Peptides against a protein of PDB entry 6RO1. Designs and how they scored, part 56

Target 1, 216 residues: chain A of PDB entry 6RO1
Amino acid sequence: LGKEIEEYIHKPKYCLPFLQPGRLVKVKNEGDDFGWGVVVNFSKKSNVKPNSGELDPLYVVEVLLRCSKESLKNSATEAAKPAKPDEKGEMQVVPVLVHLLSAISSVRLYIPKDLRPVDNRQSVLKSIQEVQKRFPDGIPLLDPIDDMGIQDQGLKKVIQKVEAFEHRMYSHPLHNDPNLETVYTLCEKKAQIAIDIKSAKRELKKARTVLQMDEL

## One batch from the design tools (peptide; made by RFdiffusion4, then SolubleMPNN)

Design b2_p15_1_s4 (from b2_p15_1, 5 letters changed)
Fold by OpenDDE base, seed 2:
Structure b2_p15_1_s4 (fold): chain B 216 residues (1-216), chain A 15 residues (1-15)
Amino acid sequence: as target 1 above (216 residues)
Amino acid sequence: SLPFRYTTLEEEKLE
């Protein structure tokens, strides 16, 4: 079901309006999971389909991704590889085909204007990590219907199946497992705490912005 | 250190 939703989200007709600089996106290429990166820019390339001669526009998004240091040593011709879990890696701007976006966040970061310095790129990684700390249940995703405005009936059916499955899981007698209630109460508390932390941080940010305006 | 700033889609719609 998650993959079926992904097949809608990564379509250019749906995702392009949300690929602004600073947008958090998740990139996956075959077996390589880069995790969360940040959109820098996107471009439309003219592509001619070799078999039909039809113009099929290719959309490339430049994404700041955490890459392995080994991928830096290999010449500009080798595909970037994701950083290993145990390595720091280096943030690099990688051209990514739009269909390789596995997720798009509602979160948009402020990014440095000049990403040529390594320190500026690494500062973005710190920002991603800070977002991850603020969202312990995962970085918030764009809602495909409410946020992205996808009206496709196929997607609506997938979402309905997910909701029905979730409802059945919630209605299942295993939901009376005190461990599941504790996990759900903990997940709901964690989600509520995440919302409350988000709300409190929004209020604190508003208060700090107001305080910074009062200090000027 | 650049102040950590981010917006959500809801906040972005209000700007």
Scores: peptide ipSAE 0.317, ipTM 0.849, DockQ to the pose 0.590
Fold by OpenDDE base, seed 1:
Structure b2_p15_1_s4 (fold): chain B 216 residues (1-216), chain A 15 residues (1-15)
Amino acid sequence: as target 1 above (216 residues)
Amino acid sequence: SLPFRYTTLEEEKLE
């Protein structure tokens, strides 16, 4: 269900108005989870679809992300990788396709004007960590309807399902019915299969689009 | 150290 919401929020028509400098965003690229980063800027790139000749604009957002130090040494040819657990990592400005934004926060940080110095970039990591301390249940997300103004009926149905599920979880203590585990496992498997099919279709589409970032 | 400051979307709408 969360992934279905992500399909809406990462669309340029919805998220671009919220990609101001300092906006907290989560970035995921395939198996690489960068966690929370900070928007620096965004740009519209003209892309020509090879098959139709139609101009399909690509939106690239520069995001300050915590990267592994190893990935930075080969930065000319290799994509940035997220910092490993227990690694300090280094904050780097990474160009990210907008569809790789997995979450957008209502929180916007004040960022240094000059991010060239390492100390300035690392100060932003400290700020992210401070926000995380202030929000122990997680950094607050933009509401897709109330904040982002998404009117899509498909999204509304997803949200209604989430709310109904949450209400059922809170109203029925899950503790007592052993048969619920079987239904949940089946629903999770169906959801996972639907996610895997969508993910595979997206990976096919994303593999084409991320491969295009290496050619740019 | 830059003073830690952040805003929320609600605060941004009021500015």
Scores: peptide ipSAE 0.296, ipTM 0.832, DockQ to the pose 0.797
Fold by OpenDDE base, seed 5:
Structure b2_p15_1_s4 (fold): chain B 216 residues (1-216), chain A 15 residues (1-15)
Amino acid sequence: as target 1 above (216 residues)
Amino acid sequence: SLPFRYTTLEEEKLE
């Protein structure tokens, strides 16, 4: 269900108004989870679909992400990789396709105007960490309906299912319904399938984008 | 050190 929501929120139609500098966003690319980063800016790139000749605008958001230092050595040819859990990493401005945003926060940080100095970029990491400390239950997300104004009936149905599920989870003592594990497993499977579909769509789109970037 | 500051969407709507 969370993934079904992600399929809506990462659409340019819905998320672009919220991609202001300083906005906290989660970035996930296939198996690479960058976690929370900060929007620096976004740009619209004109792209011509090779097969249809149709203009398919590519939306690229520059996101300050915690990257592995190892990945930075080959930054000209290799995609940035997320910092390892035990690695300090380095905050880098990474161009990210908007559809790779997995979450958007209601939180917007004040960021340095000049992000060229390493210290300025690292200061943003400290700010992210401070936000995380202030929100122990997780960084607050934009509400897809109330904040983002998404009116899609498919999303409303997903949310209603989530709410109904949550209501059932809270109204029934967790201990008494043996079907909860099955529902959790089904929700996890559905979430995983949605991940896999999203990842596959991202891979297809990335493969197309890499192909399109190689053609550029 | 830049003072840690953030806004919420609610605060941004009030500005």
Scores: peptide ipSAE 0.304, ipTM 0.837, DockQ to the pose 0.782
Fold by OpenDDE base, seed 4:
Structure b2_p15_1_s4 (fold): chain B 216 residues (1-216), chain A 15 residues (1-15)
Amino acid sequence: as target 1 above (216 residues)
Amino acid sequence: SLPFRYTTLEEEKLE
């Protein structure tokens, strides 16, 4: 069900308006999960379909991603790989096809204007990590309907199925399935996330108000 | 160090 939602979100017709510099996005490429990165720039490339001669525009987003240092040594021939859990990695600007975006956040970071210095790129990683600390249950996602304005009936049906499934899980607690505790913990986390997002939004609003007061 | 700042979509609509 999550994958079905992703199939809508990563479509250029829906996501392009939200790919501003600083937007948090998740990138996944054929088993490589880069996790959360930051949009740097977006470009449209004209592609001609070889069989039809029709112009099929390719959309490429430059995303600042945490990459393995080992993969960067061979960057001339090999695609960047995500940083290993045990390594610090290095933030690199990677060109990504838009359909490889697995999620888009409502959060937009302020990024350095010059990302050529390593320190500036690594500062963005610190910012991502700070956002993750503020959202322990997960970085908030754009709502595909309310935020992204997707009107597709297929998506609405998927969402209805998810809601119906969630409702059935809550209405019939299978008392004895240990897997249900994991799902309940995930749902409680999701509900706690919604509360923590509201509280974090309030704290951020307070912190911004304080920062605006300190700049006055 | 750049001050940690971020916006949400809701806040961006208000700007």
Scores: peptide ipSAE 0.313, ipTM 0.852, DockQ to the pose 0.615

Design b2_p15_2_s1 (from b2_p15_2, 8 letters changed)
Fold by OpenDDE base, seed 4:
Structure b2_p15_2_s1 (fold): chain B 216 residues (1-216), chain A 15 residues (1-15)
Amino acid sequence: as target 1 above (216 residues)
Amino acid sequence: EIPPIGAYEINREPL
């Protein structure tokens, strides 16, 4: 359901008008979740489909993302990686293919005009963190129908299924739907897996720090 | 100039 909505909102036809400077967006690349970043600008790249010779324009959005320090060292040859949970990271302007946008917020930040200084980029991270505190239930999204004007019947059917699922979820007492226990257990398992991944990453970093101490 | 930390607007309008 959430992924099915993403398949509509990340289409250039729908999202490009909302990629104004300062727009909050979520960026996800396969297993790499950058979380919330900020749009700086976008560009159309001419692409020629290798098999048809047809012009298939690629859309690249420059997004301020919280990157690992390792990403800065390898930025010429490797894709940017999200900051580790125990790392401060650094805000970098990263060129992102538009289909990697997993969410678009109704929030637009005021951003520095000059993003060349590190302190200016890091001020944007502080602003994202401050906005996140103001929205305890999560940063508000653009409505795909009412705000983005998506008229696709496939999306309308997805939303109707979400609403009907949510209505069933709230109309049944929490104690009697085995599917609710499965969704809560899956959400708790996902939260526990996220905690366990965060713990395992801390242990791996402690182990790497110990390995680096034994090489001294 | 750096904007105030956490300064934002709600914007639901296209370009």
Scores: peptide ipSAE 0.660, ipTM 0.961, DockQ to the pose 0.724
Fold by OpenDDE base, seed 3:
Structure b2_p15_2_s1 (fold): chain B 216 residues (1-216), chain A 15 residues (1-15)
Amino acid sequence: as target 1 above (216 residues)
Amino acid sequence: EIPPIGAYEINREPL
């Protein structure tokens, strides 16, 4: 269910208006979870689709992310890596394809105007950590329907299923419903099929988009 | 100038 919502919110037609400077966003690239970062800016790149000659617009968002110091040495040729759990890491401005946004917060940070100094970037990490302390139940999200204006009936059906599942989880201990394993296994199989279709479409796109990250 | 640590707004509006 959460991954099905992600398939809507990361679409440029829905998320671009909300990618203002200071917006908190989660970034995930395959197995690499960067956690919460901060939007700095976004740009539109136009690529020619190799098969149609049509211009397919790519959207790149510059996100201040907590990166491993090891990944900074090769930052011109290699993709940034998230900081290890035991590492302090370093805040870096990373160009991120918009479809790698896994969540968008209702929170916008006040950020330094100049992010070239390391101390200014590290102050933003302190601000993220302070905001996380203020939200013990997690950083608040934009509502995909009410805030983002997504009218897609597929999303509405996903939200209704989440609400029904949450209501069922709170009203009946999930442990007593033998259909829960079937619903979880069907939701996991459908999420895995959606991941595999998205992974196959992303591998077909990443065979194109890893080539496009090297062109960034 | 560096903003105060953890200074934020709740913003639900598009550009």
Scores: peptide ipSAE 0.646, ipTM 0.960, DockQ to the pose 0.842
Fold by OpenDDE base, seed 5:
Structure b2_p15_2_s1 (fold): chain B 216 residues (1-216), chain A 15 residues (1-15)
Amino acid sequence: as target 1 above (216 residues)
Amino acid sequence: EIPPIGAYEINREPL
């Protein structure tokens, strides 16, 4: 369910209009959850598919992400890695393929115009942390239908299933519906599988500074 | 100038 929504919202057709500077986005790359980052800008890169000669436009969003200091030393040859939970990390502008966006927030931060100084980048981390405190139930998302205008019937069916499931969960607080644990476990397993597929793809792409998930 | 920490807007509009 949540991942099926992600498959719609990360499509350039739907998300590009909402990738304004300061937009909060979640970035997941393989096993690496960067959590919430901030859009700086995006670019369309022409990519020629080597096997078809078709122009497959690569959309790269520059996202300010909390990165491990270790990954920064090898940033020329290795993909950025998320900061460990116990690590301070460093905010870095990371080029990210748009399909690596797992969520898009309705929140747009005011960001420094110059992100070259470390202090300016770290101020954005403080702003993310402050916004997270203001939203204890989580940073609000763009509505895929009402905000993003996604009319896909597949998405509408997914949303209806989520709403029906949430309604069942809240209407019967006394029923540990064993289906809830299975859906959470399936969501987590699907999360982990998408993480593992992604991590395997990054190991193949070790030579690029762009966070990308290779399509198998 | 650095914006105030945690300064944000709710923006549901496309570009």
Scores: peptide ipSAE 0.656, ipTM 0.961, DockQ to the pose 0.846
Fold by OpenDDE base, seed 2:
Structure b2_p15_2_s1 (fold): chain B 216 residues (1-216), chain A 15 residues (1-15)
Amino acid sequence: as target 1 above (216 residues)
Amino acid sequence: EIPPIGAYEINREPL
């Protein structure tokens, strides 16, 4: 389910309008989780499929990511690697294929105009960490339907399944369901989606509550 | 100039 939502949000037709400078995004490349980074810019590259001659446009987003210092030394020849959990790491501008975006935040950071100095890049890491402290339930996400305008019926069905699952989890404590393991593997995927949708719904509710507080 | 640490906006609008 989280992965199924990701398959919609990382599509260029949906996400490109939201890849403004300062936008918080999550980047994941296979086993490499970079966590939250910041969009710097994006570019469209013309790619020609070698076998069909068809123009398949590649979308590359430059994202400021927390990288391991080991990967920085080899960065001319090797792909950037995420900082280890216990490592401070260094913020680097990494070209990322748009399909590697696992989440897009409603948060846009104010970023330095010049990201060439290390101190300017590291200031952005401090800003991400400060924002994370302000959002103890997780950094808020764009709503795929209400914010991103995704009308796909497949996505609507995924969201409905998540909402129905959350409702069941709260109504029937999972500790009483003997299918807990199959439910847990589904629930880790669905709890990640439920966290993402609960964060999106808490934001929609907070945005509605803030809009309702300005009307009072 | 470096922006204040943790300065952000909530932005739900497309380009």
Scores: peptide ipSAE 0.654, ipTM 0.961, DockQ to the pose 0.713

Design b2_p15_2_s2 (from b2_p15_2, 7 letters changed)
Fold by OpenDDE base, seed 1:
Structure b2_p15_2_s2 (fold): chain B 216 residues (1-216), chain A 15 residues (1-15)
Amino acid sequence: as target 1 above (216 residues)
Amino acid sequence: MVPPIGAYEIDRRPL
């Protein structure tokens, strides 16, 4: 469900108008989760499809991301890697293919005009962390339908399934389902019956051991 | 000039 929504929002057709400087975006590359970063700029690159010779435009967004310091030393040959949880990391401007955007926020940060100084880049990390504290339930997302204007019926069906699933989870929390009180009372009764059968078998075994000692 | 830490706006508008 969440992944199926990502397949719509990361499409250049929908997300490009929302890639303004300061926009919070979430970046994932396979197993590498960079978390929340900030859009700096985007560019269209001409690409040629290897099989058809057709011009397929690649969209690259420059995103300020928290990177491992180890990956920065090897930046000439290796892709940027996310900072480890316990690492401070360093904020770097990373060119990201637009399809690697897993979320787009309604939040736009005010960012320094010059991101060449390390201190200016690290100030943006402090700003992300401060915004995260202001949103304890998570950084707010753009609405794919109402904000991004995605009219695709496939997406509308996905959203309806999410809403119906969330509604069922919240209307029947495992703790408020009266059938779960019956299932818990039935499981407790079954567990108690299993204990009582085990105790009764132990008492019968003790009584038989006493009877066998009186017959010797 | 560096903006204040955590200064943001809610912007739901396209370019």
Scores: peptide ipSAE 0.654, ipTM 0.958, DockQ to the pose 0.758
Fold by OpenDDE base, seed 2:
Structure b2_p15_2_s2 (fold): chain B 216 residues (1-216), chain A 15 residues (1-15)
Amino acid sequence: as target 1 above (216 residues)
Amino acid sequence: MVPPIGAYEIDRRPL
């Protein structure tokens, strides 16, 4: 369910209007989870498909992300890596393809105008951590329908399934029906298989697009 | 000038 919502919100036609400076966003690249970062800027890059000559615009968002210090040393040749759980890390401005945004918050931070000083970037990390403390149930998301205006019937059906699932979880405490856990596990496995098929199809499509980020 | 730590707004508006 959450990953099916992600497939809508990361589309440029929906998310670009909400990529204002200071917007909190989650960034995930395959196995690399950066967690919450902050939008600095976005740009449209003209890309020409090498085989068709078709203009396929690439949308790159500059996101201030918590990176490992190891990846910073190799940052001229290697993609940024997320900070390890026990690592402090360092905040760096990373160019991110818009389809790597896994969530968009209703929260916008006030950010320093100059992000060249390390201390200014690290102040933003302190601000993210302070906001996380104020939202114990998690940082609030933009509503895909009410805030982002997504009219797609596929999304509406996903949301209705989430709401009906949550309502069933709260109305029937899991303590009384062993069959509910089995149905949930089967629904999660089916959802995971559908995700894995879709991720494999995306990796086949991303193998064409990520190779173009190393050339930029 | 660096803004106060944890200064934020709730902004649900598009550009």
Scores: peptide ipSAE 0.651, ipTM 0.957, DockQ to the pose 0.848
Fold by OpenDDE base, seed 5:
Structure b2_p15_2_s2 (fold): chain B 216 residues (1-216), chain A 15 residues (1-15)
Amino acid sequence: as target 1 above (216 residues)
Amino acid sequence: MVPPIGAYEIDRRPL
């Protein structure tokens, strides 16, 4: 269910208006979870599909992410890696394809105007950590319907299923409804299929985008 | 000038 919501939220049609500087976003790239980062800027790059001549616009968001220092030492051709849990890491501005956004927060940070100094970038990490402390239940998300205005009936049906499921979990003190396990398993399977479709679409797009990130 | 640490707004508005 959460991953089905992600498939709507990361669509440029819905998320681009909310990619203001300072917006908190989650970035995930396959097995690499960067966690919460901060939008710095976004750009629309015109990509011409080599085989169809169709303009497939690439939406790239520059996100300040906590990166491993090891990944920054390896040449400009290696994709930034997330900092290890026990690593301090370094905040870097990473160009991220908009479809790699897994969540968009209602929180917008005040960020330094100049992010060239390391200290200014690291101040943003401190700000993310401070906001995380203020939200022990997690950083608040934009509502896909009420905030983002997504009218898609597929999303509404997903949300209604989440709400009905949450209501069933909270209304029954009996943790032993065998229907809970079946719906968790169905939610996981459907979430895995949505990942696999998203990963396959990302691999097809990465095979095209790695070639273009080496040219940029 | 660097903003205060953890300074934020709740902004639910599109651009």
Scores: peptide ipSAE 0.639, ipTM 0.956, DockQ to the pose 0.831
Fold by OpenDDE base, seed 3:
Structure b2_p15_2_s2 (fold): chain B 216 residues (1-216), chain A 15 residues (1-15)
Amino acid sequence: as target 1 above (216 residues)
Amino acid sequence: MVPPIGAYEIDRRPL
C-alpha cells in the first residue's frame, strides 16, 4: 500500500506546493536509495513529448543528497550515486525529477543560505541526522489527504485499506504479548509487510502504468 | 550564517 500512496504524492499537481526550501524528502531512483535529502529549489522545464509534439512540463527539484564521493568525479556526465552504508559520503545538490520523490516530510529544516561551501552542505547532513534521532519512529510525513489535499477516490480507498490492515494488525492477540522478542518480530513483520505492501504496489503501478499506456 | 544543527519547523502548508 505505501507505493500506491507514493504514486499520488510524487505527481507534480500534488507535491509542487510542498517543495519549499528546507523540506525533507526521500529520493529513490530505481535501485539507488538516497534516503532523506533536503529541497533547495525546484524548476519547471518544458519538454516536447517525442510522440505528440506536445510540450509536457518536466519538473526538476534540486535536492541536497548524500552522494558517494566516487560518483562526484564523473558528475558532468553520470548520475549521482547514493553514499555506501560504510561511506561518509558528501552532500551535493542533485537535480531530481519530481516523480523520484518517494516521501515528503512535514519537517522543514533551516538551511544555510549559501550551499557552495562544503562545510555548509555537510552541516545539513548533521541536521538530518539530528532530526532522525528526534523521531525514533521515523521522520513524520505529510498526510496525503489532510495536508496535501489529494481528493482522488483511488487514494482514499488505498488509505482505507491501510487503516483496516493496521487496525487488524494492532487488534491481533499477538500485539498484546509482552515478550520483547514477539514485539521485535512483530515490528520486523510490520516493517517487512510495509516493504512487501510497498513492493506489491510498485508492481501494481507497473501493471497499471502498462494498462494505462494500453488504454491511451 | 549557518543555522543551528537540527533546527527545523513542522510545516504542513502549501506555498
Scores: peptide ipSAE 0.640, ipTM 0.956, DockQ to the pose 0.871

Design b2_p15_2_s3 (from b2_p15_2, 6 letters changed)
Fold by OpenDDE base, seed 3:
Structure b2_p15_2_s3 (fold): chain B 216 residues (1-216), chain A 15 residues (1-15)
Amino acid sequence: as target 1 above (216 residues)
Amino acid sequence: EVPPIGAYEIDRTPL
C-alpha cells in the first residue's frame, strides 16, 4: 500500500509544488534508505532521451541528508551513501532525483540561510531528531488527496483499500492479542495485501498503457 | 543566523 501511494506522490506533477525549502522528505535509492531529510532547493534539468530526440525534463531536488563520512571522500564520482545506524554521519546537500522521494511531510523546518558551515548543517539534523521526538507515531505526511490534490482514481482505490484494511485490522480481535503468532499472521496478511497491491498496480499500469495507446 | 533547534511549521500548501 505505501509503495503504491509512493508511485503517485513522487511524480513531479504532484510533488514539485510541495518541495519548498525546509520541507521534510524521505529519500530512498534502491537499497539505500536515507530516512528523513530536508529540502533546500529544486532544479529542472533538460535530458535528451537518446532514442526519441525528445527533451524530457529531469527534476532534481537538493536535500540535506545524513550521509556516511566514507561517501564524502568520493563525492565527485560516487553517489552519497546513508549513514550507518551506529555512525553519527554528516549532513550533506545531495542532489536527488524527485522520483526517489518516498514520503513528503506536512512539516517544514526553519533552516539556516547559510548551509556551507558544517555546524549549520548538523543543526538541521538536531532539528529533525527533535521533530521526530515530538511525533512518536511518526512525522506527519501530506495527504495525497486533500493536501496534494491527486485526483487519480487508482490512488483513490488504493486509499480505500488501506482504510478498509486498517479498519479490519483495528476491529479484529487479533489486534489486542499480544501473542507473537498473531503478529506473524497479521504480518502474513499484510504481506499478502502488499502482493495483491503490487499485482493491482501492474494491472493498473497495463490498463494505463492500453488507455494511452487507444488515445493515440 | 541559525534557527532554534526543532523550530517548524505545518504547511500543507503548494507554492
Scores: peptide ipSAE 0.654, ipTM 0.960, DockQ to the pose 0.851
Fold by OpenDDE base, seed 2:
Order: C-alpha cells, then structure tokens, then sequence
Structure b2_p15_2_s3 (fold): chain B 216 residues (1-216), chain A 15 residues (1-15)
C-alpha cells in the first residue's frame, strides 16, 4: 500500500510543484535507503529516447543527503551510498532522479544559502534530527489528494484500501482482498517506467554524474 | 548566515 502511493507521488506531474528548497523528502535507491533529505533545487533535462527520437524530459532534484564517508572519496565517479546506521556520515548535495523520492513532507526547513562549507551542510542534518524529535509519530507527509491534488482513480482506490485497512487492523487480518490484480498492473507499469527511466539515465549519465542507481 | 537549528515551516502549497 505505501509503495503504491509512492508510484503516484514521485511522478513529475504531481511532485515537481512541491520540490521547493528546504522541502523534506525521503530518497530510496533500490536497497539504499538515505532516509530524510532536504531539497536544494531541481532541474529539467531534455532527454531524447534513442529508439523513438521522442523527447522524454528527465527531472533531477538536488537533495542534501546523509552519505557514507567511504562513498564521498570517489564521489566524482561513484554513486553516493547512504551512511551506515552506526556511522555519522556526511551531508552531501546529491543529484537524484525524481522517481527515487519515496516520500514528500509538508515540512520545509530553512537552509543555509551556501552549502559549500561542511558545517553548513551538517547544520541541516542537525535540523532534520531536531524536526524528527518534534514529530514522534513521524515527519508529516503531504496529502496526495488534498495537498498534491492527485485525482487519479487508482490512487483513490489505494487510499480507500489503506483507510479500510487501518479501520480493519482494529478488527481482523487482511487475508482475503482479491483486488491485488489491479496492483499488479500498476506494478508492471512501474517496471516498464523503471526500464524507460533506466535507459534514459544511461544517456543522462554521459552528461552529468547523476547518482547512478545500481539497477541501471 | 546559517538558520537556527530545527527552524522549519509547514508548507502544503505548490510553487
């Protein structure tokens, strides 16, 4: 259910208006969970699909993420990796494809104008940690319908299922809902979009060190 | 200038 909502919220047509500087976002790249980061800026890049000549715009968001210090040594050529749970890590501005956003918060941090100094970047990590303490039930999310204006009937059905599930979690276990098939078709469309994004990233990778998903 | 630690706003508005 959460993953099905992610398939809507990470679409450029929905999320781009909310990628203002300071916006808290979660970034996940396959098995690499960066947790909460902060939007610095975003850019639209023109990509030409090599097989169709069709202009497929790629959206890259620069996100300040907590990265492993090991991955920073080779940051010019290697994808940043998330800090290990026991590691302090370092906050780095990482170019992220918009579809790697797993969550978008209603919270916007005030961020330093200059993120070149390490201390300025690390101050943002302290701010994230302070905000997390203020939200013991978790950092608040944008509402996909009320805030993001997503009118897709597929999302409405997912939310109705989540609400019905939350209501049922107080009563009986979810063994019997047969409407899993519609979820599979959305997952297949996701897989196809992921393949198309994979092809498009290989082209963009030639032009800028966008943090490479290993699935590419 | 560096903002105060944990300074934030709730912003549900698009650009």
Amino acid sequence: as target 1 above (216 residues)
Amino acid sequence: EVPPIGAYEIDRTPL
Scores: peptide ipSAE 0.668, ipTM 0.962, DockQ to the pose 0.800
Fold by OpenDDE base, seed 5:
Structure b2_p15_2_s3 (fold): chain B 216 residues (1-216), chain A 15 residues (1-15)
Amino acid sequence: as target 1 above (216 residues)
Amino acid sequence: EVPPIGAYEIDRTPL
């Protein structure tokens, strides 16, 4: 379910308009979880598939990510690796394929205009950490339907299943299902998306109510 | 100029 939503969100058709400089995005590459990073820019690279002559456009987003210092020494040949939990790490601008975006936030940071100085890049890490403190339930996500305008019926069915599952979890006292831990990790990701959808709908309702109050 | 730490906006608008 969370992965099924991710498969829609990371599609260039839907996410590219929201990849503005300063946008918080979550980056995951297989086993490597970079966590939250910040969009710097994006570029469309024309990749010519050698066998079909079809222009398959590769969308690359430059994301400021917390990287291991060890991976930076071999940066010419090795993919950037995420900082270890206990490591300070270093913020680096990493070219990321758009399909590696696992989440897109409604939060857009103000970022330094010049990211060449290490101190400017590290200031962005401090900003991410400060925003994370302000959102104890997690960094708010874009609503895939209401914000991103995804009309796909497959996504609507996934969201309805998530909402129905949440309604069942809140209506049944949690005491009787022994799969609580696996449900908790799946529900933390789902409840984060649904809390973000519900927060997004409340803010959109507040923004509509403020717009309606300014019209009264 | 470096912006204040944790300065952000909620932006749900596409480009």
Scores: peptide ipSAE 0.660, ipTM 0.962, DockQ to the pose 0.685
Fold by OpenDDE base, seed 4:
Structure b2_p15_2_s3 (fold): chain B 216 residues (1-216), chain A 15 residues (1-15)
Amino acid sequence: as target 1 above (216 residues)
Amino acid sequence: EVPPIGAYEIDRTPL
């Protein structure tokens, strides 16, 4: 259910107005969960679809993410990887395809003007951790309808299904819910999003430094 | 200048 909401919120037409500097966002690339990062900037890249010759604009957001030290060594040739649970990691500005945003927060951090010093980037990690402590039930999200203005009837149907599913989950244990199929259908839609994301990756072959989903 | 740790605002508005 949350995954179907992600299908809407990561669309450039909805999320771009909310990608202001300091905005908290979650970044997920397939199995790689970076958790919460901070928007630094975004850019529009002109891309030409190889099969149609149509201009398909790709949107790249620069996000401060907690990366592994291994990713820093290979950053010129390989996509960034999240820090291991036992690793401190390092905050890096990572170019991310906008469709890899899994959540957008109502929280905007105040960030250093100069992010070149390591200490300035690491201060942002401390700020994220401090905000997480202030929100024990989780960092607040933008409302996709009320805040982001998404009028898509598909999203409204998804939200209604979420509410109905949550109501059933609280009333009956998951093992008694015949709508395990609905959870599977939602996982399949997430897989379709991952395919659509992979197609966008094939179009960006030149930008090996841009965080994107791997080719399955 | 580095902002205070954990300084934030709630912003629900688009650009």
Scores: peptide ipSAE 0.673, ipTM 0.963, DockQ to the pose 0.831

